# Peptides against a protein of PDB entry 3S8F, part 34

Target 1, 157 residues: chain A of PDB entry 3S8F
Amino acid sequence: VLTLFVAVPSLMTAFTVAASLEFAGRLRGGRGLFGWIRALPWDNPAFVAPVLGLLGFIPGGAGGIVNASFTLDYVVHNTAWVPGHFHLQVASLVTLTAMGSLYWLLPNLTGKPISDAQRRLGLAVVWLWFLGMMIMAVGLHWAGLLNVPRRAYIAQV
Target 2, 166 residues: chain B of PDB entry 3S8F
Amino acid sequence: DEHKAHKAILAYEKGWLAFSLAMLFVFIALIAYTLATHTAGVIPAGKLERVDPTTVRQEGPWADPAQAVVQTGPNQYTVYVLAFAFGYQPNPIEVPQGAEIVFKITSPDVIHGFHVEGTNINVEVLPGEVSTVRYTFKRPGEYRIICNQYCGLGHQNMFGTIVVKE

## One batch from the design tools (peptide; aimed at target 1 F15, target 2 A8)

Design b2_p16_7 (made by RFdiffusion4)
Pose (drawn by RFdiffusion4):
Structure b2_p16_7 (pose): chain A 157 residues (1-157), chain B 166 residues (1-166), chain P 16 residues (1-16)
Amino acid sequence: as target 1 above (157 residues)
Amino acid sequence: as target 2 above (166 residues)
Amino acid sequence: VTPGLPIFVALTVLML
């Protein structure tokens, strides 16, 4: 029960943050129900990386609520589902957010500029990392529901 | 406009939060339902039941695997199961279908998992402790036990079998 | 479109 309550701050974060992004998209001219998304600064890796991380956090959090549901945890406990859940949370959102900081924080700390080429390369890196984490989340959640255990060298069997 | 957008955002955020709380409460009620049904038998016994891992293969209910299945009620069997590096004894565990099975599971060495494929049986096995879970097999046949807690280099091949007789 | 409404509807749908 208390774990289901720990989920409320992230459910609140989901709205506060989504509304902040919508407000920004509208300031930048976006209209429609989706125009506000397209009008956001998708050329900036510091923007893109946390946003993509937040997208993967939606299934990441859904799996966490499942794991927190006591008897439901007997379906997925110590299976590949669990790494599927935590790659979405820490290996995607937290890691992508830190990667995006290379593009505003590093210049601030070192004075070293980020070139146009380095910016595009950062875009590719955060997209590939995000997409790779999403594909693997699918493989691990599914294999987990099929009772494949975590922490195993299953290629040797 | 900022004032307006802000007001509207807070208003609909309050709504979302109430809905999100109502949804979490429904999940809590649904979990409470499972805890009142026979499906909750796989929840391990909360009572502490200590044993000694260094003598469990020499004395006590785990010393003779052929004697591991004991009828404890008219439709009940207790099964003493040893999960060790890297296997389970007895092998196979043989039980009748439709009977309640109380698995008492310990380990002489390291922590092992006990995950019965196709069931909700999924319990950690700690040396020095006895893990007790309950389940009734409705379908006869062979069930595979998977070790789902890393117990060393033999972990990926650590399996056992439950045969549910007709 | 009232601000906050689309986000509210979208999140409600996702929660269901």

Design b2_p16_7_s1 (made by RFdiffusion4, then SolubleMPNN; from b2_p16_7, 10 letters changed)
Fold by OpenDDE base, seed 1:
Structure b2_p16_7_s1 (fold): chain B 157 residues (1-157), chain C 166 residues (1-166), chain A 16 residues (1-16)
Amino acid sequence: as target 1 above (157 residues)
Amino acid sequence: as target 2 above (166 residues)
Amino acid sequence: LEPGLAVYQALVAALL
């Protein structure tokens, strides 16, 4: 039970970020319970990328609770479940945040805005990346539950 | 103006924090439910048993693979297994079907994995420690042991076999 | 599990 409470600071952080997004969306004219989501700048890859990373981080965080649990870790430890968790946390959140940061950083450093074509391409890249990561993560978690070992090229399922 | 904005932010944060706490309880409840319904698949941690990895090959119950399988009672066996770079000893491990098998697994060199396909046996093997796993094979046949912890250049080829005899 | 796997594979094939 005590081990599970380690998730409290992470959840608090995650949902305060969500609160910031809600505030931003409402400032941009969003109304209602979910209208603020639509009001966010989904046309900017510098925004979309890290937000998609956050979305991937949600199931990853839930998995973190599982992985940190002594009892449940018995089931998932050293299976494909663990790489699935890593790809959500690192290859999704961290990587997408880096991608998004690049779309902000380069224009800022060079003083030259990205072209509309580059913007559209960037949006396509980050959405496709996110989709691929989600598919792979689902597969890895599923394989893990089927007792597929990590760090092995063969498995009996 | 600033005060109004601050209050608005706090209201949103309060709502999301409440949601966060609710989700925490949901996760705890799900974990509790899983444990309550799947207790048979959970092996509790036992007492920590230590060995000297530098002498485990020369003396003690792991030294002779021919004596690795020890009958400890009626339909009960203890199997002393070494995981090493890069394989398992004994190999194959031969045990009777339906017998209660206690695996005592250790390593003379580096950390290895001991993952038995078709079973819930999946433990890390640390030099200086003895991993204890209890299992009863209900079906005869061959069960592959896979090293699922990176242990060096030959890691990918490190396999063993458990042969369950009728 | 087989039906579930088939659905998963179908979804992957449709999306990629």
Scores: peptide ipSAE 0.205, ipTM 0.829, DockQ to the pose 0.025
OpenDDE base, seeds 2, 3, 4, 5: peptide ipSAE 0.146, 0.172, 0.183, 0.184; ipTM 0.803, 0.822, 0.810, 0.803

Design b2_p16_7_s2 (made by RFdiffusion4, then SolubleMPNN; from b2_p16_7, 9 letters changed)
Fold by OpenDDE base, seed 1:
Structure b2_p16_7_s2 (fold): chain B 157 residues (1-157), chain C 166 residues (1-166), chain A 16 residues (1-16)
Amino acid sequence: as target 1 above (157 residues)
Amino acid sequence: as target 2 above (166 residues)
Amino acid sequence: IEPGLPVYEALKQLLA
């Protein structure tokens, strides 16, 4: 019971970030319960990358709760489930946030804006990265539930 | 207006925080429901058994692989298994079909894994601690033991076998 | 849940 309370700060942070996104979307003209999402700057890789990271972090966070549960961890511990969790948390959120940060930082430091071609390429990169990560993560979690061991090159299934 | 903007931001934050708290209470309620409806409630871990990893090879029940399988009752056995760099002993582990097997697993060197294919046996093996797993093999055959915890250069080749006899 | 139980048996115990 006490272990699950570890998730409270993370949940608070997550929903605070969501609040910021909603506010930004509404400032940009978004209306309604979900219309603010469309109003966000999806044409900017510096924005899209970390947001996609956040999206990947949601199931990853849920997985963290599972991994921290005594009874549920019995099922998933040291299976492919665990690296699936890692890739959502690190290779998705952290990496995409870093990628997005570079799309902001480099133009800022150099004083030169990115070209439209670079912008479009950046969008393609972060979306493809996200897609690949989601496919891999689903595969790893699925394999983990089938009791495929972690850190092994062979499995019965 | 900065004041209006600040107020609006706070309103959104409060709303989302309220949602977060509501979800928290839902989760707590689910936990409470589970505890109330399940007779076992929270299942405690087994008693922690300790051993000296520096002497486990020289003395005690893990010292002789030939004596590793001990019959403790009718259709009941205890198997003392060592996970080491880089293998298991005894290897193979021979047990009867349909018998209740209690595996007592420890390590003389570093942390290893003990993952048995075709079963739900999957435990960490720590030097100085004894991992206890109870299992009954219903079908005869060979079951591969896989080390799923990195233990050194030979980790990827660290395998064992359980042979279940008819 | 007893360590070493088949997954389906463990799940039955968890969900019972």
Scores: peptide ipSAE 0.023, ipTM 0.813, DockQ to the pose 0.020
OpenDDE base, seeds 2, 3, 4, 5: peptide ipSAE 0.022, 0.023, 0.019, 0.018; ipTM 0.796, 0.807, 0.800, 0.786; seed 4 fails the geometry check

Design b2_p16_7_s3 (made by RFdiffusion4, then SolubleMPNN; from b2_p16_7, 9 letters changed)
Fold by OpenDDE base, seed 2:
Structure b2_p16_7_s3 (fold): chain B 157 residues (1-157), chain C 166 residues (1-166), chain A 16 residues (1-16)
Amino acid sequence: as target 1 above (157 residues)
Amino acid sequence: as target 2 above (166 residues)
Amino acid sequence: IEPGLPVYQALKELLS
C-alpha cells in the first residue's frame, strides 16, 4: 500500500513531464508518434542531461518499488542491488539534472554564452556519464541478484 | 491560441496518464512474476523477539559459545549467534548437513549484518532484537558469514564461518 | 525450485 502510495504520484509526475516534452517537440515541428522526440533540442547539454536523467530514473523507479516491497526486499536488501538503485536515482537523475542546470545557470549568471566547443564537450560528458552509469547500474543490479553483498570487498560469487 | 494550446496539452496529458496507468499494471505484473519465481529465495520473517543487549554476553543462551548450538529435535538445531564488533560467535559455527537450523542472532553493541555466502541468509542484526533465520544446509563445507552493514572501523574485516559437517 | 536456494541458483534452475 505504501509502495503504491509513493509510486502512483511519481508515475503521474513523470508522465506529465513526458507529456510536456511531447508538446514541446510537436511545437518544434515534430510529427507522428515519435517525431516529436527528434524535434527536441538534443544539441543542448542543458536539455540532454536532465532528459537522460529522467530515462535513468525509469528503471530506478521500478527498482524503488521492488525495494519497498516487503517480500522482494529480502532478496535485494544489503546487496549490490541497492547501490545500483542509488546510482540510477542519485548519480544519474540528480547528477545529470544538476549538470544540465549548470549549463543553463552559469551562462545566465555570467552573461557569457558557452562556446560551441564547450557545448560539444558538454554533450560528450553528459552522454558518456549516462552510458557509464547505465553500465554500472546494470552490473550492480545483476550482481545484487547474484547475492553479492554491499559494503563488502568480497562476495559470494 | 492559449486556450487551444492548453487543450492540446491536456490531451497529451490524458494520453500519458492513460499510459501511466497501463504501465502501473505492467509493473505490478512484473513484481508479481518476480515474486512468484523467486519464492524459494525469500527469507521468512520471524516473530518479534527482544533481548537485553547489555546482559546478553553474560547470561542467557548467547553467553557461552560452547553452548550456542542446541539440538531441539532429531534433525533440528537452534544456533545462538552473536554478531559483535568485530566478529561472530561461535566461530566457527558447526552444524550437521541436512539438519534444520534455526539461527537466533543478536548483537551486544551496534547493528551488524549477517550474510551467509552460498545461502539466502541475509539479515540485519539489531541490538535488543533477535533475528531468526531458518535454513537447511544441503551441502557440506564452509560458509562464510559477511557483515554487510557498516558497524565501525573494523567492519571490512568482520567475518565468520559456518562449518557444515557430513 | 528448492526452497532456501540462493537467488542466483534459483534463477538458474528457473531458466534451465
Scores: peptide ipSAE 0.048, ipTM 0.804, DockQ to the pose 0.021
OpenDDE base, seeds 1, 3, 4, 5: peptide ipSAE 0.022, 0.026, 0.019, 0.021; ipTM 0.799, 0.803, 0.796, 0.784

Design b2_p16_7_s4 (made by RFdiffusion4, then SolubleMPNN; from b2_p16_7, 8 letters changed)
Fold by OpenDDE base, seed 2:
Structure b2_p16_7_s4 (fold): chain B 157 residues (1-157), chain C 166 residues (1-166), chain A 16 residues (1-16)
Amino acid sequence: as target 1 above (157 residues)
Amino acid sequence: as target 2 above (166 residues)
Amino acid sequence: LEPGLPVYLALKALLL
């Protein structure tokens, strides 16, 4: 009940953030239905990281609703599905947001801008992290649906 | 300028809210679809039943593993299972193929898992409570029971077996 | 092929 109750405000918040991104993109010269996305600062790891986290949070959030559903919980509970959900929420959204925050925070704290090499490396790290997390998440959710147990080193499948 | 910006933001918010509502319906539809296609064989939750974990090993239906399998009717059985650190009792559990089996599972010590491979049986077992699961094994053979809830240092080695006889 | 099977196998071999 609590999860489902929180789901609605969370969705509203998520779409409000998306609205803010659209506004920002349009202010940066983006036009059309999707042109505002291209106008966002994709060259900045401090921006890319949390945005990728938000993208990972979409399936994770949907999964949260599934996990909180009485009937569907019989299918997914204590299977590999659950850690799949966690990795999307924690290791994607939270971790990527933390990474992005560091790319903003450290230059501000030290008073020194990051080098171009550091920026490019940061972008690579963030994108590769996201890719790896998506692969792992898909695998874990798939395994969970095949009844691979959580907290076990072996499975019949 | 500030007023214009505010109006612009509001317009985008309204658009995204509309999209949000649409997506809500999509998600509900997807859930409904999933339920419609994957609810076959779902085991409903049983009634809450309590037991004393301190005496469950000494008295009652869980006390004697030789009497754990009770025929309750034609082709119907109740199996009283203990999940403990670190195993299951009885082990193996022997049941007939095609019989309706009601598992009554409890724990004398800590919380355990009861996950039967090859089936949709997957429940947590709490001391002081009885987990009830109903299942019919259609295929003969051996089904492994796995503990999928951390229960201590021996958790990873906690296994049982259900033997389904023809 | 089951959807996700390649990913599952890769994860099983590498991580799980």
Scores: peptide ipSAE 0.063, ipTM 0.794, DockQ to the pose 0.023
OpenDDE base, seeds 1, 3, 4, 5: peptide ipSAE 0.020, 0.024, 0.021, 0.009; ipTM 0.803, 0.797, 0.793, 0.769

Design b2_p16_8 (made by RFdiffusion4)
Pose (drawn by RFdiffusion4):
Structure b2_p16_8 (pose): chain A 157 residues (1-157), chain B 166 residues (1-166), chain P 16 residues (1-16)
Amino acid sequence: as target 1 above (157 residues)
Amino acid sequence: as target 2 above (166 residues)
Amino acid sequence: VVALFAFLAGAAAAAE
């Protein structure tokens, strides 16, 4: 029960952050129900990386609520489902957010500029990392529901 | 406009939060339902039941695997199961279909998992402790036990079998 | 997700 309550701050974060992004999209001219998304600064890796991380957090958090549901945990406990869940949370959102900081924080700390080429390369890196985490989340959640255990060298069997 | 967008955002945020809370409460009620049904038998016994891992193969209910299945009720069998590096004894565990099975599971060495494929049986096995779970097999046949807690280099090939007789 | 989208869409419509 208390774990289901720990989920409320992230459920609140989902709205406060989503509304903040929608407000920014509208300031930048976006209209429609989706125009506000397209109008956001998708050429800036510091923007893109946490946003993509937040997108993967939606299934990441859904799996966490499942794991927190006591008897439901007996379906997925110590299976590949669990790494599927935590790659979406820490290996995607937390890691992508830190990667995006290379593009505003590093210049601030070192004075070293980020070139146009380095910015594009950062875009590719955060997209590939995000997409790779999403594909693997699919493989691990599914294999977990099929009772494949975590922490195993299953290629040797 | 900022004032207006702000007001509207807070209003609909309050709504979302109430909905999100109502949803979490429904999940809590649904979990409470499972805890009142036979499906909750796989929840391990909360009572501490200590044993000694260094003599469990020599004395006590785990010393003779052929004697591991004991009828404890008219439709009940207790099964003493040893999960060790890297296997389970007895092998196979043989039980009748439709009977309640109380698995008492310990380990002489390291922590092992006990995950019965196709069931909700999924329990950690700790040396020095007895893990007790309950389940009734409704379908006869062979069930594979998977070790799902890393117990060393033999972990990936640590399996066992439950045969549910007709 | 759909409910969150509906609340966000409703908040934007109200603002308008």

Design b2_p16_8_s1 (made by RFdiffusion4, then SolubleMPNN; from b2_p16_8, 7 letters changed)
Fold by OpenDDE base, seed 5:
Structure b2_p16_8_s1 (fold): chain B 157 residues (1-157), chain C 166 residues (1-166), chain A 16 residues (1-16)
Amino acid sequence: as target 1 above (157 residues)
Amino acid sequence: as target 2 above (166 residues)
Amino acid sequence: LDVLLAFLAKAFAEAE
């Protein structure tokens, strides 16, 4: 009940953020249905990180609804599915948002902009992190559906 | 200027709201798909049953492992299982192939898991509550019971065995 | 490693 209740404002927030991104992209010269996406500042790790986090949060949020469903939860509960969900929510969204926040916060606090090398490294870190999280999350979800138990070092599969 | 920007934002929000509605249907469809493909043979939740965890080892159907398997019909059995730190009793649990087995599982100490490999049996076991699971083993052999709920230092080594006899 | 990471970062940035 609580999860489903929270899902409503979360979805509203998500799509509001998306609307803001579209507006920003269009202000930056993007046109068409998807052209605004490319116009966003993908060269800035402070932007890329939280956006990738949001992308990872989408399947995670859907998984939250699954976990909150009585009938569906029976299938996935205490299997590797649950850690997969957590890694999308915490290790992806929260962590990437934190990373992105640092790339914005530290330069502003110190008054020293990040170097180009640091920017490039940041982009690499964020993208690689996202990729790794997606691979692991997919694997964990898949394993969970195959009835691999949570909190056990052994599995039938 | 600010007003114009605000109106523009609202226009995009309207579009995304429409998209959101469409996505809701997609999500529902995906959930339905998952349900249809992965919930075959789901064991429904049983009725709530309570037991005193402080006395369950001394009296009642869980007290004697030798009496844990009770034949309730020609091809029906009830097995009274204790999950404890750190193991299961009886161990092994011996049941006939093809018989309908009703597991009555409880704990005298802390919360445990009861996950039987090769089956869809996967329940949490709470002290003071009796978990009821009904299952019919179609294949003879050994089925490992795994604790999938953290229960202490010996959690990782907490295993049991169900032996299904022909 | 730094060069490789920089290259990868550039590639990802350009791909978006």
Scores: peptide ipSAE 0.018, ipTM 0.745, DockQ to the pose 0.028
OpenDDE base, seeds 1, 2, 3, 4: peptide ipSAE 0.007, 0.000, 0.000, 0.006; ipTM 0.774, 0.740, 0.767, 0.760

Design b2_p16_8_s2 (made by RFdiffusion4, then SolubleMPNN; from b2_p16_8, 6 letters changed)
Fold by OpenDDE base, seed 5:
Structure b2_p16_8_s2 (fold): chain B 157 residues (1-157), chain C 166 residues (1-166), chain A 16 residues (1-16)
Amino acid sequence: as target 1 above (157 residues)
Amino acid sequence: as target 2 above (166 residues)
Amino acid sequence: LDVLLAFLAAAFAAAE
């Protein structure tokens, strides 16, 4: 009940953010159904990081609904599926948002802009983090569906 | 300009609302898919039974591991299992192949897990409560019981065995 | 999960 209740405002927020991104992309010259995405500032790690976090949050949110379902939770509860869900939510969305915040906040607080090298490094860090997180998350979810238990160092499969 | 921008944003929100509806169906389909492909049957929830964890080791059906397996019918057994720090009792649990086994599981100390590999048996065991799980082993052999709920320093080594005899 | 991965891949491709 609680999860499903929270899901409603979360979805509203998610699609509101998406609408804002589309508007921003179109202001930056993007056109068409998807052209606005390309027009967003993908060269800025402060932007890329939280957006990637949001992308990771989508399957995580869907997983939250699964975990809250009586019948579906029976399948996934206390399996590797659960930490997979956690890593998408915390280690993806929260962590990447924190990373992105730092890429904006520190230059702003110090008054010193980041160098081009730092920018490129930041992009590499964010994308690699996201990639690694997605690989791990997929693996954990897959293992969970195969009944690999959480909190155990061994498994049947 | 502020009002103009607001109206423009609303137009995009309409599009995203349409997309959200489409995605809703996708998510429902995914739920249906997972339900259809990964459920090997749901263990029905039984009545909540309570026991005194402080005396469960001394008296009652869990007190003697030699009496833990009780035949309740021609092809039906009840097994009274204790999950404790750090193991299971009895160990091994010996049951016949093809018989309906009703596991009555409780704990004298802390919360444990009862996850039987090769089966859909996966329950948490709370002190003071009796977990009831019904299962029929179709294949003979050994089935490992794993504790999948952290219960202390010996958690990682907490294993049991169910031996299914032909 | 496969559908979600496909969606992610599509989103990634559109973003690049």
Scores: peptide ipSAE 0.012, ipTM 0.744, DockQ to the pose 0.081
OpenDDE base, seeds 1, 2, 3, 4: peptide ipSAE 0.000, 0.005, 0.011, 0.006; ipTM 0.776, 0.747, 0.767, 0.757

Design b2_p16_8_s3 (made by RFdiffusion4, then SolubleMPNN; from b2_p16_8, 8 letters changed)
Fold by OpenDDE base, seed 5:
Structure b2_p16_8_s3 (fold): chain B 157 residues (1-157), chain C 166 residues (1-166), chain A 16 residues (1-16)
Amino acid sequence: as target 1 above (157 residues)
Amino acid sequence: as target 2 above (166 residues)
Amino acid sequence: LDVLLAFLAQAFLDAE
């Protein structure tokens, strides 16, 4: 009940952020239905990290609705599916947002801009993190659907 | 300029809000479809039944593991199972193939899990509550019971066995 | 997103 209660406001917030991104992209010269995406500052880890977090949050949010459904939860409850959901929400969205925040915050606090090398390293880190989290999340969700139990070191499959 | 920017932002927000509503309906539709087509694997929860966890080991149907399996009909059994730190009783649980088994599971101590490999049986066991699960084993053999709810230091070693006889 | 949802839906169908 609580999950469903907050689902609508959360979706509204998420799509509001998307609207802001579209506006920003169009201000940066992006045109067309998807051209604005390409115009966003993908060279900035402070931007890329939170956006990747948001992308990971989409399936995680959908999973939240699944977990909140009586009938669907019966299938996935206390299986590896649940850790998969958590890793998308916490280890992807929250963590990447935190990482991105640091890439913005630290330069501003110290007054020292990040070097180009640091920027490139940051981009590599956030993309690799995202990729790893997606692989793990897909694996956990898949395992959960195959009835692999949560909180157990053994599995049927 | 600020007013123009604000107006532009609002226009994009309206579009995305419309999209969000559309996606909401898509999600609901997908959930509804899944529920409609995949209900066979769902074991309905039984009526809430409560017991005293402090006396369940001493009196009642869970007190004697030797009497835990009760034949209630020609091809029907009720099995009174205790999940405790750290194991299950009776262990093994012996039931015949093809019989309808009603598991009545409770705990005398802390919350445990009751996950039977090779089946869709997966329930949490709370002290003071009786979990009821109905299942028919179609294949003979051994089915491992796994605790999938953390219950203490011995959690990872908490296993049971259901033996299905031909 | 729609494609992802379709894949997820299919995964549920296959699992159940």
Scores: peptide ipSAE 0.020, ipTM 0.767, DockQ to the pose 0.031
OpenDDE base, seeds 1, 2, 3, 4: peptide ipSAE 0.000, 0.012, 0.005, 0.013; ipTM 0.780, 0.756, 0.773, 0.762; seed 4 fails the geometry check

Design b2_p16_8_s4 (made by RFdiffusion4, then SolubleMPNN; from b2_p16_8, 9 letters changed)
Fold by OpenDDE base, seed 2:
Structure b2_p16_8_s4 (fold): chain B 157 residues (1-157), chain C 166 residues (1-166), chain A 16 residues (1-16)
Amino acid sequence: as target 1 above (157 residues)
Amino acid sequence: as target 2 above (166 residues)
Amino acid sequence: MDVLLAFLAKAFEEAL
């Protein structure tokens, strides 16, 4: 009950953030249904990281609803599905948000802007991290649906 | 200008909120669909049942592994299983193919998992409570029971076997 | 690996 209750305001918050991004993109010259996305500052790891985190949070959030459903939880409980969910929520959203925050925080604290090399490296790290997490998460969810258990070195399949 | 910007933001927020609401209904619909089409090979078969974990090894239906498999009908059995640190009893569990098996699983010590490979039997076993699972093995053979809930230093080696006989 | 480490070291030196 509590999980499902939290899901509603979480969705509202997430989509409010999306609305803010759309507005920002349009202010930056983006037009049309999707043009505002391209107008966002994709060259800044401090921006890219948390946005990718949010994207990863979408399937993770959906999975949270699944996990909170009695009959569906029976299928996925204590399987690789659960770690898959965690990696989307923590290792993607939280971690990428933290990474992005550092790219903003450190320059502000030190008074030194990041170099172009640091920026490019940051972008590479963030994108590679996201890609790796998505691959792993898909694999874990798939394995979970095949009833591969977590906390075991052996599997049903 | 700020007022216009604010109104514009609100317009986008309203649109996205509407979308969010729609997505919520989609998720609910997907869950409902899953429930409506759900055909489980294993189902909970009992009401809340409690036992004393301190005496379950000494008295009652779990006390004697040799008496753990009880025929309750022509093609129905109840199997009283203990999950403990670190194994299962009886081990092996022997049941006939095609029979409806009601597993009554409890623990004398800590929380364990009861995951039967090759099946969708997957329950947690709590001391003081009886986990009840109903399943019919359609194929003969050996099915391994694994613990998928951390239960101590020997957790990784906690295995059992169900032998389904023709 | 050495090149990467050198690059990382340089990046940190610039940042801190």
Scores: peptide ipSAE 0.025, ipTM 0.730, DockQ to the pose 0.014
OpenDDE base, seeds 1, 3, 4, 5: peptide ipSAE 0.019, 0.025, 0.011, 0.022; ipTM 0.769, 0.762, 0.748, 0.735

